# Ledger of designs, part 57: peptides against a protein of PDB entry 5JXT

Target 1, 319 residues: chain A of PDB entry 5JXT
Amino acid sequence: SLLPKKEINVYIGMSEMQVKWYQKILEKDIDAVNGAGGKRESKTRLLNIVMQLRKCCNHPYLFEGAEPGPPYTTDEHLIYNAGKMVVLDKLLKRIQKQGSRVLIFSQMSRLLDILEDYCVFRGYKYCRIDGSTAHEDRIAAIDEYNKPGSDKFIFLLTTRAGGLGINLTTADIVILYDSDWNPQADLQAMDRAHRIGQTKQVVVYRFVTDNAIEEKVLERAAQKLRLDQLVIQQGRAQVAAKAAANKDELLSMIQHGAEKVFQTKGAFGTMAEKGSQLDDDDIDAILQAGETRTKELNARYEKLGIDDLQKFTSESAYE

## One batch from the design tools (peptide; aimed at target 1 Y72 E116)

Design b2_p22_8_s2 (made by RFdiffusion4, then SolubleMPNN; from b2_p22_8, 17 letters changed)
Fold by OpenDDE base, seed 4:
Structure b2_p22_8_s2 (fold): chain B 319 residues (1-319), chain A 22 residues (1-22)
Amino acid sequence: as target 1 above (319 residues)
Amino acid sequence: SAAEAARRAQKEAARRAAEAAA
């Protein structure tokens, strides 16, 4: 029988470089961030800020002029300049040592380019599929990865490209490097490994930048998923989940953690204490804290009815 | 972008040079 998947949100602090770039993004549009733009502030401008903040949470090298060079080299700086890469680097060593194989999903093909540079730098054998990958090349990459005795450890995928009904049950670990606004896209990605033919316990690690926009992306996705489940269960098809965030929701998401980011000198959390020098105990602590926060997050939304889930609660319970 | 293409080309050239030196 297929074992239930274990899902763990992995809450990761920003690196010093990410904090600096996050501040810079907020400062560039500070009037919009403060809501001073009023009725004239376009939803498009707020969506652009959200997109830039999500890029920052993924990797600062997604910005022009952020990567050290020329000459452009792949080195340890590729890892330590992004909190998610520091955690990924340690987690992949553990995953490899246990004889697991891993799918890494992102929304951003440009992040997969960074992950390719990383895989080459660490000597990890990988496959890649994104939205630009030709159909024949997708089949070839899947077949190469799924081949008995395949030496391909990592499969790099964009979440949407991975959603296309493919079978990747030869992997037992799924890393969501970022989250989709649509929780169904992430579920479809997980279901590439978590389906009939899987023989192992599937574990899903969802990376979430702590004290940043990604917490609100995650909360919104969890809220939407619970709402979708309740609508299906109750037969209330008329509850059209407002598919797109409104202007005030986007503003609230942008403002989340902004003050603390402006006050922060250096990195956040474990990144401030250890930087790139995370050990196995630090990873265990991060995973344990993540498992606790995941249970708490799920428990919050499980108690909410349809009417509560339709309201974007600006009440972060951290007041 | 042209800058990203140049970056990729430089990294690939550096990788090939490292592979040829090994």
Scores: peptide ipSAE 0.264, ipTM 0.815, DockQ to the pose 0.458
OpenDDE base, seeds 1, 2, 3, 5: peptide ipSAE 0.253, 0.246, 0.248, 0.048; ipTM 0.813, 0.819, 0.815, 0.657

Design b2_p22_8_s3 (made by RFdiffusion4, then SolubleMPNN; from b2_p22_8, 14 letters changed)
Fold by OpenDDE base, seed 2:
Structure b2_p22_8_s3 (fold): chain B 319 residues (1-319), chain A 22 residues (1-22)
Amino acid sequence: as target 1 above (319 residues)
Amino acid sequence: SAREEERRRQKAAARELEEALR
């Protein structure tokens, strides 16, 4: 029988470089961040800020002029300048030692480009599929990854391209490097490994930048997922969860952690304490803390009814 | 970007090497 998947949110502090870029993004649109634009602020402007903040949470080198160079070299700076890369680098070493194989999902094809450079730098053999990959090349990549005795350790996928009904049950670890706005897209990605033919316990690691917009993306995704489940269970087809965040929701998401980011003169959390020098005990602590916070997050939304889940109450974060 | 160009060059060279080793 297929074992239930284990899902763990991995909460990761920003690097010093990420904090600096996160501050710059907020400062550039400070009037919008403060809500001073009132009725004149376009939803489009807020969506653009959200998109830049999510890029920052993924990797600062997604911005022009952020990477040191020329020359542009792949080195340890590719890792230590992004909290998610520091954790990924340690986690992949553990996964490989366990004889596991890993799917890495992102919303951003440009992040997959950074992850390819990282794979080459660390000597990890990989496959890649994104939205631009030709159909024949997708088949070839899947077959190369799934073949008996494949030396491909990592599969890099965009979440939506990986969601297209493919079987990747030869992997047992799933890393969601970032989250989709639609929690069903992430579930569809996990179901590439968590399917009939899987022989191992599937473990899903969801990377979440702590004290940043990604916590609110996660909370909103969890809320929607619970709402969708309750609607299906109750047969209430009429509760179309508003697929798109409203303006006030977007503003609240942008403001989350912004004050702490402005007050910070370095890295956040574990990145401030250890930087790139995380050991196995530090990873175990991060995973254990993540497992606890994941249970707490799920328990929060399991207690809520449909009417409560339809209200984006910022207040429920302070009880 | 210059990094994207260098990546393209490295990928092209890697493909050429993989094709030459087949």
Scores: peptide ipSAE 0.170, ipTM 0.742, DockQ to the pose 0.106
OpenDDE base, seeds 1, 3, 4, 5: peptide ipSAE 0.031, 0.143, 0.090, 0.036; ipTM 0.510, 0.703, 0.654, 0.627; seed 1 fails the geometry check

Design b2_p22_8_s4 (made by RFdiffusion4, then SolubleMPNN; from b2_p22_8, 16 letters changed)
Fold by OpenDDE base, seed 5:
Structure b2_p22_8_s4 (fold): chain B 319 residues (1-319), chain A 22 residues (1-22)
Amino acid sequence: as target 1 above (319 residues)
Amino acid sequence: MEAERRRREEKRRARELKRLLE
């Protein structure tokens, strides 16, 4: 029988470089961040801020001029300049040692370019599929990854490209490097490994930048998932979950952790204490804390009814 | 766009050069 998947949110501090870029993004639009733009501030401007903050949470090298060079070389700086890369680097070493194989999903094809550079730098054999991958090349990449005795350790996928019904049950670990606004897209990604033909316990690691906008992206995704489940269960198909965040919700998401980010000199949490010197005990502590926070998050939304979930603003998550 | 293309090309060349030197 297929074992239930284990899902763990991995809460990761920003690197010093990420904090600096996160501050710069907020400062550039400080009037919008403070709500001073009033009724005149466009939803489009707030969505742009959200997109830049999410890029920062993924990797600062997604911004023009952030990567050191010329010459542009891949080195340890690719890892230590992003908290998610520091955790990924240690986690992949453990996963490989355990004889597991891993799917890494992102919303951002440009992040997959960084992950390719990382795979080459660490000597990890990989496959890649994104939205631009031709159908024939997609089949070839899947077959190369799934073949008996495949030496491909990592499969890099965009969440949407990976959602297209493919079978990747030869992997038992799923890393969601970032989250989709639609939790169903992430579930569809997990279901590439967690389906008939899987022989191992599937473990899903969802990377979440701590004290940043990604916590609110995760909360909204969890809220939406619970609402969708309750709507199906109650036969209330006409309760259109408002799929798009309103202006005030976007503003609240942008403001989340902003004060602490402005007050912070250097990196956050374990990234400030250890940075690239993160050891196996530090990883175990991060995973244990993540498992606890994941249970707490799920328990919070499981208690809410449809009416509560529809009225739930990002502020009421802490009351 | 052009700067990013140049960066990717330089990184590819640097990787190829590194592989030739290893």
Scores: peptide ipSAE 0.279, ipTM 0.826, DockQ to the pose 0.439
OpenDDE base, seeds 1, 2, 3, 4: peptide ipSAE 0.231, 0.279, 0.453, 0.124; ipTM 0.811, 0.826, 0.894, 0.762; seeds 3, 4 fail the geometry check

## One batch from the design tools (peptide; aimed at target 1 Y72 E116)

Design b2_p23_1 (made by RFdiffusion4; failed a check: the pose's geometry)
Pose (drawn by RFdiffusion4):
Structure b2_p23_1 (pose): chain A 317 residues (1-241, 244-319), chain P 23 residues (1-23)
Amino acid sequence: SLLPKKEINVYIGMSEMQVKWYQKILEKDIDAVNGAGGKRESKTRLLNIVMQLRKCCNHPYLFEGAEPGPPYTTDEHLIYNAGKMVVLDKLLKRIQKQGSRVLIFSQMSRLLDILEDYCVFRGYKYCRIDGSTAHEDRIAAIDEYNKPGSDKFIFLLTTRAGGLGINLTTADIVILYDSDWNPQADLQAMDRAHRIGQTKQVVVYRFVTDNAIEEKVLERAAQKLRLDQLVIQQGRAQVAAAANKDELLSMIQHGAEKVFQTKGAFGTMAEKGSQLDDDDIDAILQAGETRTKELNARYEKLGIDDLQKFTSESAYE
Amino acid sequence: SEAEEMLTEMIEEENKKRRPKYP
């Protein structure tokens, strides 16, 4: 029995420093922010703003010249200058206290570099797979974290790094520091720990910058994830739109017994006998329209799970 | 879709960089 994973959006604000940088990004190209300029502009200008705001929502130290002036030290400012780091610090502390281990995923390798400095600062044992990591390296990194009684606690990965089918069930908590544009990428990262061999409840925390660009980014991915489900669930429809033996057999046998019973004429003919007054015609049209409504209202309301013929139906016996 | 591909390329370019480590 594999427990369904718990996925939680953790909505996070921004530090005072992030606001300063967030405003500068929006100011430096306020024209494009207000939707100015021609409609012919390439997508490049707006997408550059998206990248900067994404980096800003992650950590201000991703911008050069942002860390407090030289010389540079690695201290508490690494934590309190990014809203996500403040939430993560207490979250990781609570995770270790309850005997849990955690996989931390990110889109940007420069952010895992910042998380490296944090892990050393707090004394956390950790592993990293980067996507810019050799094959033999990440094999050892997987094994090190999966070793029985492992010294490690945190596993730092990029959402895409490892490839398909790698197993990290020795962890039961997943933290998505930032989200991906395609939902299948984040969903695959969660299934590094949420797969066969996982014994504990898998909990996934997704850091989202509330009232900023990441909240809006998330809605879109949630929509694209909902669109994918509808396509997959309806993937049976085109194969259904020939005729089975039973389908052909049912068409022929339908009402055949009543035909054999009949010596004279059938229904509409036996009761009225090839002569029809106005009242008889009106009853035929009223009974037809009624049957037509009930038939259409029944089938136009159905779904794929009702129309889909099982392959076992072809096993006529 | 095209915008997502462009952003993915930008992220890949960014991921080629590393942050220096400090005392």

Design b2_p23_1_s1 (made by RFdiffusion4, then SolubleMPNN; from b2_p23_1, 8 letters changed; failed a check: the pose's geometry)
Amino acid sequence: DEEEEMMRKMIEEENKTRLPRYP

Design b2_p23_1_s2 (made by RFdiffusion4, then SolubleMPNN; from b2_p23_1, 9 letters changed; failed a check: the pose's geometry)
Amino acid sequence: DEEEKLLREMIEKENKERLPRYP

Design b2_p23_1_s3 (made by RFdiffusion4, then SolubleMPNN; from b2_p23_1, 9 letters changed; failed a check: the pose's geometry)
Amino acid sequence: DEEEELLQKMIDEENKTRLPRYP

Design b2_p23_1_s4 (made by RFdiffusion4, then SolubleMPNN; from b2_p23_1, 11 letters changed; failed a check: the pose's geometry)
Amino acid sequence: DEEEELMKKMIDEENKERLPRHP

Design b2_p23_2 (made by RFdiffusion4)
Pose (drawn by RFdiffusion4):
Structure b2_p23_2 (pose): chain A 317 residues (1-241, 244-319), chain P 23 residues (1-23)
Amino acid sequence: SLLPKKEINVYIGMSEMQVKWYQKILEKDIDAVNGAGGKRESKTRLLNIVMQLRKCCNHPYLFEGAEPGPPYTTDEHLIYNAGKMVVLDKLLKRIQKQGSRVLIFSQMSRLLDILEDYCVFRGYKYCRIDGSTAHEDRIAAIDEYNKPGSDKFIFLLTTRAGGLGINLTTADIVILYDSDWNPQADLQAMDRAHRIGQTKQVVVYRFVTDNAIEEKVLERAAQKLRLDQLVIQQGRAQVAAAANKDELLSMIQHGAEKVFQTKGAFGTMAEKGSQLDDDDIDAILQAGETRTKELNARYEKLGIDDLQKFTSESAYE
Amino acid sequence: SSVDEMLEERHEEREEEREERAE
């Protein structure tokens, strides 16, 4: 029995420093922010703003010249200058206290570099797979974290790094520092720990910058995820739109018994006998329209799970 | 372990790069 995973959006604010940088990004190209300029502009200008705001929502130290002036030290400012780091610090502290281990995923490798300095600063044992990591390296990294009684606690990965089917069930908590544009990428990262061999409840925390660009980014991915489900659930429709033996057999046998029983004429003919007054015609049209409504209202309301014929129906016996 | 040695090397390289930039 594999427990369904708990996925939680943790909505996070921004530090005072992030606001300064967030405003500068929006100011440096306020024209494109207000939707100015021609409609012919290429997508490049706006996408550059998206990248900067994404980096800013992650950590301000991703911008050169942002960390406090030289010389550079690695201290508490690494935590309190990014809202996500403040929430993560207490979250990671609570995670270790309850005997849990955690996989931390990110889109940017420069952010895992910042998380490396944090793990050393707090004394956390950790592993990293980068996507810019050799094959034999990540094999050892996987084994090190999966070793029984492992020294490690945190596993730093990029959402795409490892590839398909790698197993990290020795962790039961997943933290998505930032989200991906395609939902299948984040969903695959969660299934590094949420797969066969996982014994404990998998909990996934997704850091989202509330009232900023990442909240809006998330709604779109949630929509694209919902669209994918509808396509996959309806993937049986085109194969259904020939005729089975039973389908052909049912068409022939339908009402055959009643035909055999009949010596004279059938229904509409036996009761009225090839002569029809106005009242008889009106009853035929009223009975037909009623049947027509009930038939259409029944089938236009159905779903794929009702129309889908099982392959076992072809096993006529 | 080999993973720890690699992480220590990366950490030393970052400290050296930060010292160069501070000059």

Design b2_p23_2_s1 (made by RFdiffusion4, then SolubleMPNN; from b2_p23_2, 9 letters changed)
Fold by OpenDDE base, seed 1:
Structure b2_p23_2_s1 (fold): chain B 319 residues (1-319), chain A 23 residues (1-23)
Amino acid sequence: as target 1 above (319 residues)
Amino acid sequence: SKIDEKLEERRKEREEERKKLDE
């Protein structure tokens, strides 16, 4: 029988470089961040800020002029300048030692480019599929990854490209490097490994930048997932979960953690304490804390009814 | 492998594009 998947949110502090870029993004649109734009502030502008903040949470090198150089080199700076990369680097080493194989999903193909450079730098053999991958090349990549005795450790996928019903049950670890706004897309990604033919316990690590917009993205996704579940259970097909955040929701998401980010001179959390020097105990602590916070997050939304879940208020998340 | 060749080709293309942006 297929074992139930274990999903753990991994809350990761920003690197110093991420904090600086996060501050810069907020400062550039400070009037919008403060809500001073009022009715004049377009939803499009807020969406752009959200996208920049999400890029920052993934990797600062997603911004033009952020990467050190010229000359541009692939080196340890690729890792220590992004909290998610620091955790990923340690986690992948553990996963490999355990004899596991890993799917890494992202919403951003440009992040997969960084992850390719990382894989080459660490000597990790990988496959890749994104939205631009031709159908034949997708088949070839899947076959290469799934073949008996495959030396491919990592499969890099965009969440949407990975959602296409493919079987990757030869992997037992799933890393969601970022989250989709639609929790069903992430579930579909997990289901590439958590499917008939899987023989191992599937573990899903969802990376979430702590004290940043990604916490609100996660909360919204969890709320939506619970709403979708309740709608299915109650047969209320007409309760279309409002797919798109409204302006006030976007503003609230942008403002989340912004004050603390502005007050921070260095890195956050474990990134401030240890940086790239995270050991196995630090990873265990991060995973344990993440497991606790994951349970708390789920428990919060499990108590809410459909009517409460339709009202995305920052307040409803704390009652 | 054929996959590794394609991955390498794509990496080289990105490196070339990056060099052009620096000129």
Scores: peptide ipSAE 0.415, ipTM 0.881, DockQ to the pose 0.379
OpenDDE base, seeds 2, 3, 4, 5: peptide ipSAE 0.398, 0.415, 0.409, 0.416; ipTM 0.876, 0.882, 0.880, 0.880; seed 5 fails the geometry check

Design b2_p23_2_s2 (made by RFdiffusion4, then SolubleMPNN; from b2_p23_2, 13 letters changed)
Fold by OpenDDE base, seed 1:
Formats: sequence, structure tokens, C-alpha cells
Structure b2_p23_2_s2 (fold): chain B 319 residues (1-319), chain A 23 residues (1-23)
Amino acid sequence: as target 1 above (319 residues)
Amino acid sequence: SAIDAALEARRAERERARALRDA
């Protein structure tokens, strides 16, 4: 029988470089961040800020002029300048030692480019599928990954490209490097490994930048998922969750953790304490804290009814 | 493999694009 997935949100502090870039993004549009733009503030402007903040949470090298150089080289700086890469680097080493194989999903093909450079730098054999991958090349990549005795350790996928009904049950670990606004897209990605033919316990690690916009992306996704579940259970198919955040929701998401980010000198959390020198105990602590916060997050939304889940509960942007 | 060649070609394109920024 297929074992249930173990899902763990992995809350990761920003690197010093991420904090600096996060501050710079907020400062550039400070009037919009403070809500001073009033009724004239376009939803498009807020969406652009959200997208820049999400890029920052993924990797600062997604911005022009962020990568150190010239010369532009792949080295340890690729890892230590992004909290998610620091944690990923340690997790992949553990996963490989366990004899597991891993799917890594992102919304951003440009993040997959960074992950390719990382895979080469660490000597990890990988496959890749994104939105630009031809159909024949997708089949070939899947077959190469799934073949008996495949030496491909990592499969890099965009969440949407991975969602296309493919079978990747030869992997037992799923890393969601970022989250989709639609939790169903992430579930569809997980279901590439978690389906008939899987012989191992599937473990899903969802990376979430702590004290940043990604927590609110996650909360909104969890809210939507619970709403979708309740709608299905109650047969109320017409309660389509409003697919798009409103301006006030977007503003609240942008403001989340912004004050703490402005006050921060250096990195956040475990990234400030240990940086790239995370050991196995630090990883275990991050995973245990993540498991606790995941249970708390789920328990928060499990108690809510449909009417409550239709309201964006902006808990105070200042907590 | 054809896959590895395609992966290498994409990496080589990114490296060329980086090298053009170094110039």
C-alpha cells in the first residue's frame, strides 16, 4: 500500500545578502509598502513587489548585479548567499547518504538555472524539465531518471511542468524550493513521487523563508487548500476561492516581517548563528521546528469554517 | 547521452552569456 506523505515546512532564515536585497526592494517602493499610494496604488505594482520579494527569498542572484563578479564563477558563494541553498546543500548530502533520490520543484526556471550550476559544482547528476522543454526531451528525461540503476540523483522541475501527470516514483524525496499560490499545483508536483508504484515513504520538504512574504504565501495556500477540501466535502462546488489576492491582502503580505527585516543587521535566525556551517544537529533542529510549525499551521486552518476561510485573516502585519 | 548534451549546451550558453558580461 502507498504510505501517506510526510510533509514538513522547512523555515529558513535569510542570508545577509538576502536581507540587504529584501530591504532594497522594500525601500524602492516604500510608499507602496506603507500603503501611502492610496487608491491609486495599482494591484500590478503590488504584484511586482511580491514577485521581487519571492525572487529574493529564492536567491539574490536572480537580480541583475547581485552575483559577485566579474569574473562570474560558480563557488561556495552560490550557497552561502541564499539560506535555502545552505539548507538544500546539507539536506541533499543527507538524502544521498540515505540512498534516496530527490525531485526539486520551483516556480522559477531561472532558479533551476542556479540549481543546475549548483548540481555541477557539487557533482550531482541531474535531469531537468521546465516550460521550454520539448515533449520528446521531457519523455527522454523522465526515462533517463526512472531507468533501473539510474545514476541521476536529482530531478529539477518547474512546478507547472512537473504537474503534467508524469510518474517519478523512483524518487522518494520532494523538495518544494518555493510554493505556488495554488496549493493544488504543489500537490500535483508531490503526486509525481507519491503515487502507485512508490515503494518508499515519500517525504516532502517545503522551503519557506522565515519572517518574509513566503510565510504569507504559505498561509494563503494552506487557507485555500482547506477551503478546497471543505468545499469538496460539503458539495459546495460554487465556492470558488477568489483566485487572486486583493490589494489589501497583497499589501499585508508585503508588510509581513518588513519591520524586522529593516531592523536586521546581517542574516536571520540560524543563518545568523551558523551561516554556511550548519551541522547535522542544526538541520535536525530546523526540521523539528518545521514539523512543529507545520502542525500548528495545519491545526489553525482545520478549525476554520468556510466563511472564515473566505476572509483573508490578516493577523496583524506587526506580529 | 542526448540529455546530458542538452544540459551541457544550456550551461554553456549561460556561461557564454556570463563571459559577455565580463568583457
Scores: peptide ipSAE 0.390, ipTM 0.885, DockQ to the pose 0.612
OpenDDE base, seeds 2, 3, 4, 5: peptide ipSAE 0.032, 0.104, 0.033, 0.026; ipTM 0.641, 0.736, 0.648, 0.630

Design b2_p23_2_s3 (made by RFdiffusion4, then SolubleMPNN; from b2_p23_2, 11 letters changed)
Fold by OpenDDE base, seed 4:
Structure b2_p23_2_s3 (fold): chain B 319 residues (1-319), chain A 23 residues (1-23)
Amino acid sequence: as target 1 above (319 residues)
Amino acid sequence: SAIDEKLEARREQRRRERERRDR
């Protein structure tokens, strides 16, 4: 019988470099961040800010001139300059030691490029699929990963390309390095490992940058998923949640944690205390805190009706 | 493997493109 998947949100502090770049992104568009643009502020400008903040949460080297070089060499700086990479690096060592195999999903093909360089640097054997991967090369990558006795530990996928009906039940760990705006895309990614033919407990780790835009992306995705479930259960097809955030929702998401980011000197949370020196106990603490916050997040949305779930206000998330 | 060769070639291309842009 297929065991239920275990889903854990892993809340990760920004590195010092991420904090500096996050501040720089907010400062560049400070009038838009403060809502000073009023009715004249374009939704496109706010969407661009959200995209830059999400890039920063993933890795600062997604920005031109952020990576040290030339020469561009992969070294420990690739890890310690991104909170998600510090946690990933420790988590992958544990996963490998347990004899597990892992799917890593991202929205950003350029992040998969960084993860390729990381895999080579750590000596992890990997496969890759993204939106540019030819159909034949996709089949070959899946077959190479799934073959009996495969030395491929990691599969790197863009969420949308990896969601397309493929079977990856030879992996038991799923890492969502970032979240899709559509929670169904992330579910479809998880279902590549969590399906008929899986023999292990599937564990899903969702990386979320703490005190940043990604918390609000996650909350919005959780709200939408619960609303979609209730609409299906009640047969009310007309209550399709407006798929696109409005300007005020985008502004609220951009403002989330911005003040604390501006006040922060150095890194956030466990990244400030230990940086790249995270031990196994620190990872256990992060995972335990994440499991608690995941339960709290789910419990908050499980109590809400359809009418409450249609109201996306920052305030209704704290009542 | 043919897959590993393609992955290596793609990584090497990205490295060369970055080095050319910043020269």
Scores: peptide ipSAE 0.536, ipTM 0.934, DockQ to the pose 0.473
OpenDDE base, seeds 1, 2, 3, 5: peptide ipSAE 0.543, 0.522, 0.530, 0.537; ipTM 0.936, 0.930, 0.933, 0.933; seeds 1, 2, 3, 5 fail the geometry check

Design b2_p23_2_s4 (made by RFdiffusion4, then SolubleMPNN; from b2_p23_2, 13 letters changed)
Fold by OpenDDE base, seed 1:
Structure b2_p23_2_s4 (fold): chain B 319 residues (1-319), chain A 23 residues (1-23)
Amino acid sequence: as target 1 above (319 residues)
Amino acid sequence: SKIEEKQKERLEKRKKEREEKDK
């Protein structure tokens, strides 16, 4: 029988460089961040801010002029300048030692470029599929990864490209490097490993930048997923979960953690304490804290009815 | 393999893009 998947949100502090870039993004549009633009602020402007903040949470090198150089070389800076990379680098070593194989999903093909450079730099053998990958090359990548005795440790996928019904049950670890706005896309990604033919316990690590917009992206995704479940259970097909965040929701998401980000000198959380020097105990602590916060997050939304879940209230996060 | 060829193509492309930025 297929074992139930274990899902853990891994809450990761920003690196110093991420904090600086996060501040810069907020400062550039400070009037919009403060809501001073009122009715004049377009939803498009807020969506752009959200996208820049999400890029920052993934890796600062997604911005022009962020990568150190010249010379522009792949080195340890690729890791220590992004909290998610620091955790990923330690987690992958553990996963490999356990004899596991890993799917890494992202929304951003440009992040897969960074992850590809990282894999080469660390000597990890990998496969890659994104939205630009031809159908024949997708088949070849899947076959190469799934072949008996495959030396490919990592599969790099964009969430949507990986969602296309493929079987990757030869992996038992799933890392969601970022989250889709549609929680069903992430579920479909997990279901590539968590499917008939899987023989191991599938573990899903969802990376979430702590004290940043990604916490609100996660909360919104959890809310939507619960709403979708309740709608299915209650047969209320007409309750189309509002697919797109409204302007006020976007503003609230942008504002989340912004004050603390502005007050922060250096890195956040475990990144401030340990940076790139995270050990196995630090990883265990991060995973344990993440498991606790994941249970708390789920428990919050499990108590809510359909009518409450339709109201994205920033306040419902604090009750 | 076809996969390794595509990997090489992507890596070589990004290498060239970096070499252009070094100028």
Scores: peptide ipSAE 0.515, ipTM 0.941, DockQ to the pose 0.605
OpenDDE base, seeds 2, 3, 4, 5: peptide ipSAE 0.508, 0.505, 0.506, 0.514; ipTM 0.939, 0.939, 0.939, 0.940

Design b2_p23_3 (made by RFdiffusion4)
Pose (drawn by RFdiffusion4):
Structure b2_p23_3 (pose): chain A 317 residues (1-241, 244-319), chain P 23 residues (1-23)
Amino acid sequence: SLLPKKEINVYIGMSEMQVKWYQKILEKDIDAVNGAGGKRESKTRLLNIVMQLRKCCNHPYLFEGAEPGPPYTTDEHLIYNAGKMVVLDKLLKRIQKQGSRVLIFSQMSRLLDILEDYCVFRGYKYCRIDGSTAHEDRIAAIDEYNKPGSDKFIFLLTTRAGGLGINLTTADIVILYDSDWNPQADLQAMDRAHRIGQTKQVVVYRFVTDNAIEEKVLERAAQKLRLDQLVIQQGRAQVAAAANKDELLSMIQHGAEKVFQTKGAFGTMAEKGSQLDDDDIDAILQAGETRTKELNARYEKLGIDDLQKFTSESAYE
Amino acid sequence: EEEEEEAREEKEEKEEEAREEHE
């Protein structure tokens, strides 16, 4: 029995420093922010703003010249200058206290570099797979974290790094520092720990910058994830739109017994006998329209799970 | 600018040493 994973959006604010940088990004190209300029502009200008705001929602030290002036030290400012780091610090502390281990995923390798400095600063044992990591390296990194009684606690990965089918069930908590544009990528990261061999409840925390660009980014991905489900669930429809033996058999046998019973004429003919007054015609049209409504209202409301014929139906016996 | 580059290099060295001691 594999427990369904708990996915929780943790909505996070921004530090005072992030606001300064967030405003500068928006100011440096305020024209494009207000939707100015021609409609012919290429997508490049707006996408550059998206990248900067994404970096800014992650950590301000991703911008050069942002860390407090030289010389540079690795201290508490690494935590309190990014809202996500403040939430993560207490979250990681609580995770270790309850005997849990955690996989931390990110889109940007420069952020895992910042998380490296944090893990050394707090004394956390950790592993890293980068996507810019050789094959034999990440094999050892997987084994080191999966070793029984492992010294490690945190596993730093990029959402895409490892490839398909790698197993990290020796962890039961997943933290997505930032989200991906295509929902299957984040969902695959969660299934590094949430797969066969996982014994404990998998909990996934997704850091989202509330009232900023990442909240809006998230709704789109949630929509695209909902669209994918509808396509996959309806993937049986085109194969259904020939005729089975039973379908052909049912068409022929339908009402055949009543035909054999009949000596004279059938229904509409036996009761009225090839002569029809106005009242008889009106009853035929009223009974037909009623049947037509009930038939259409029954089938136009159905779903794929009702129309889909099982392959075992072809096993006529 | 030169002093900022030197300071960055010193930081990277210290980070490497701290990582080795941590391992």

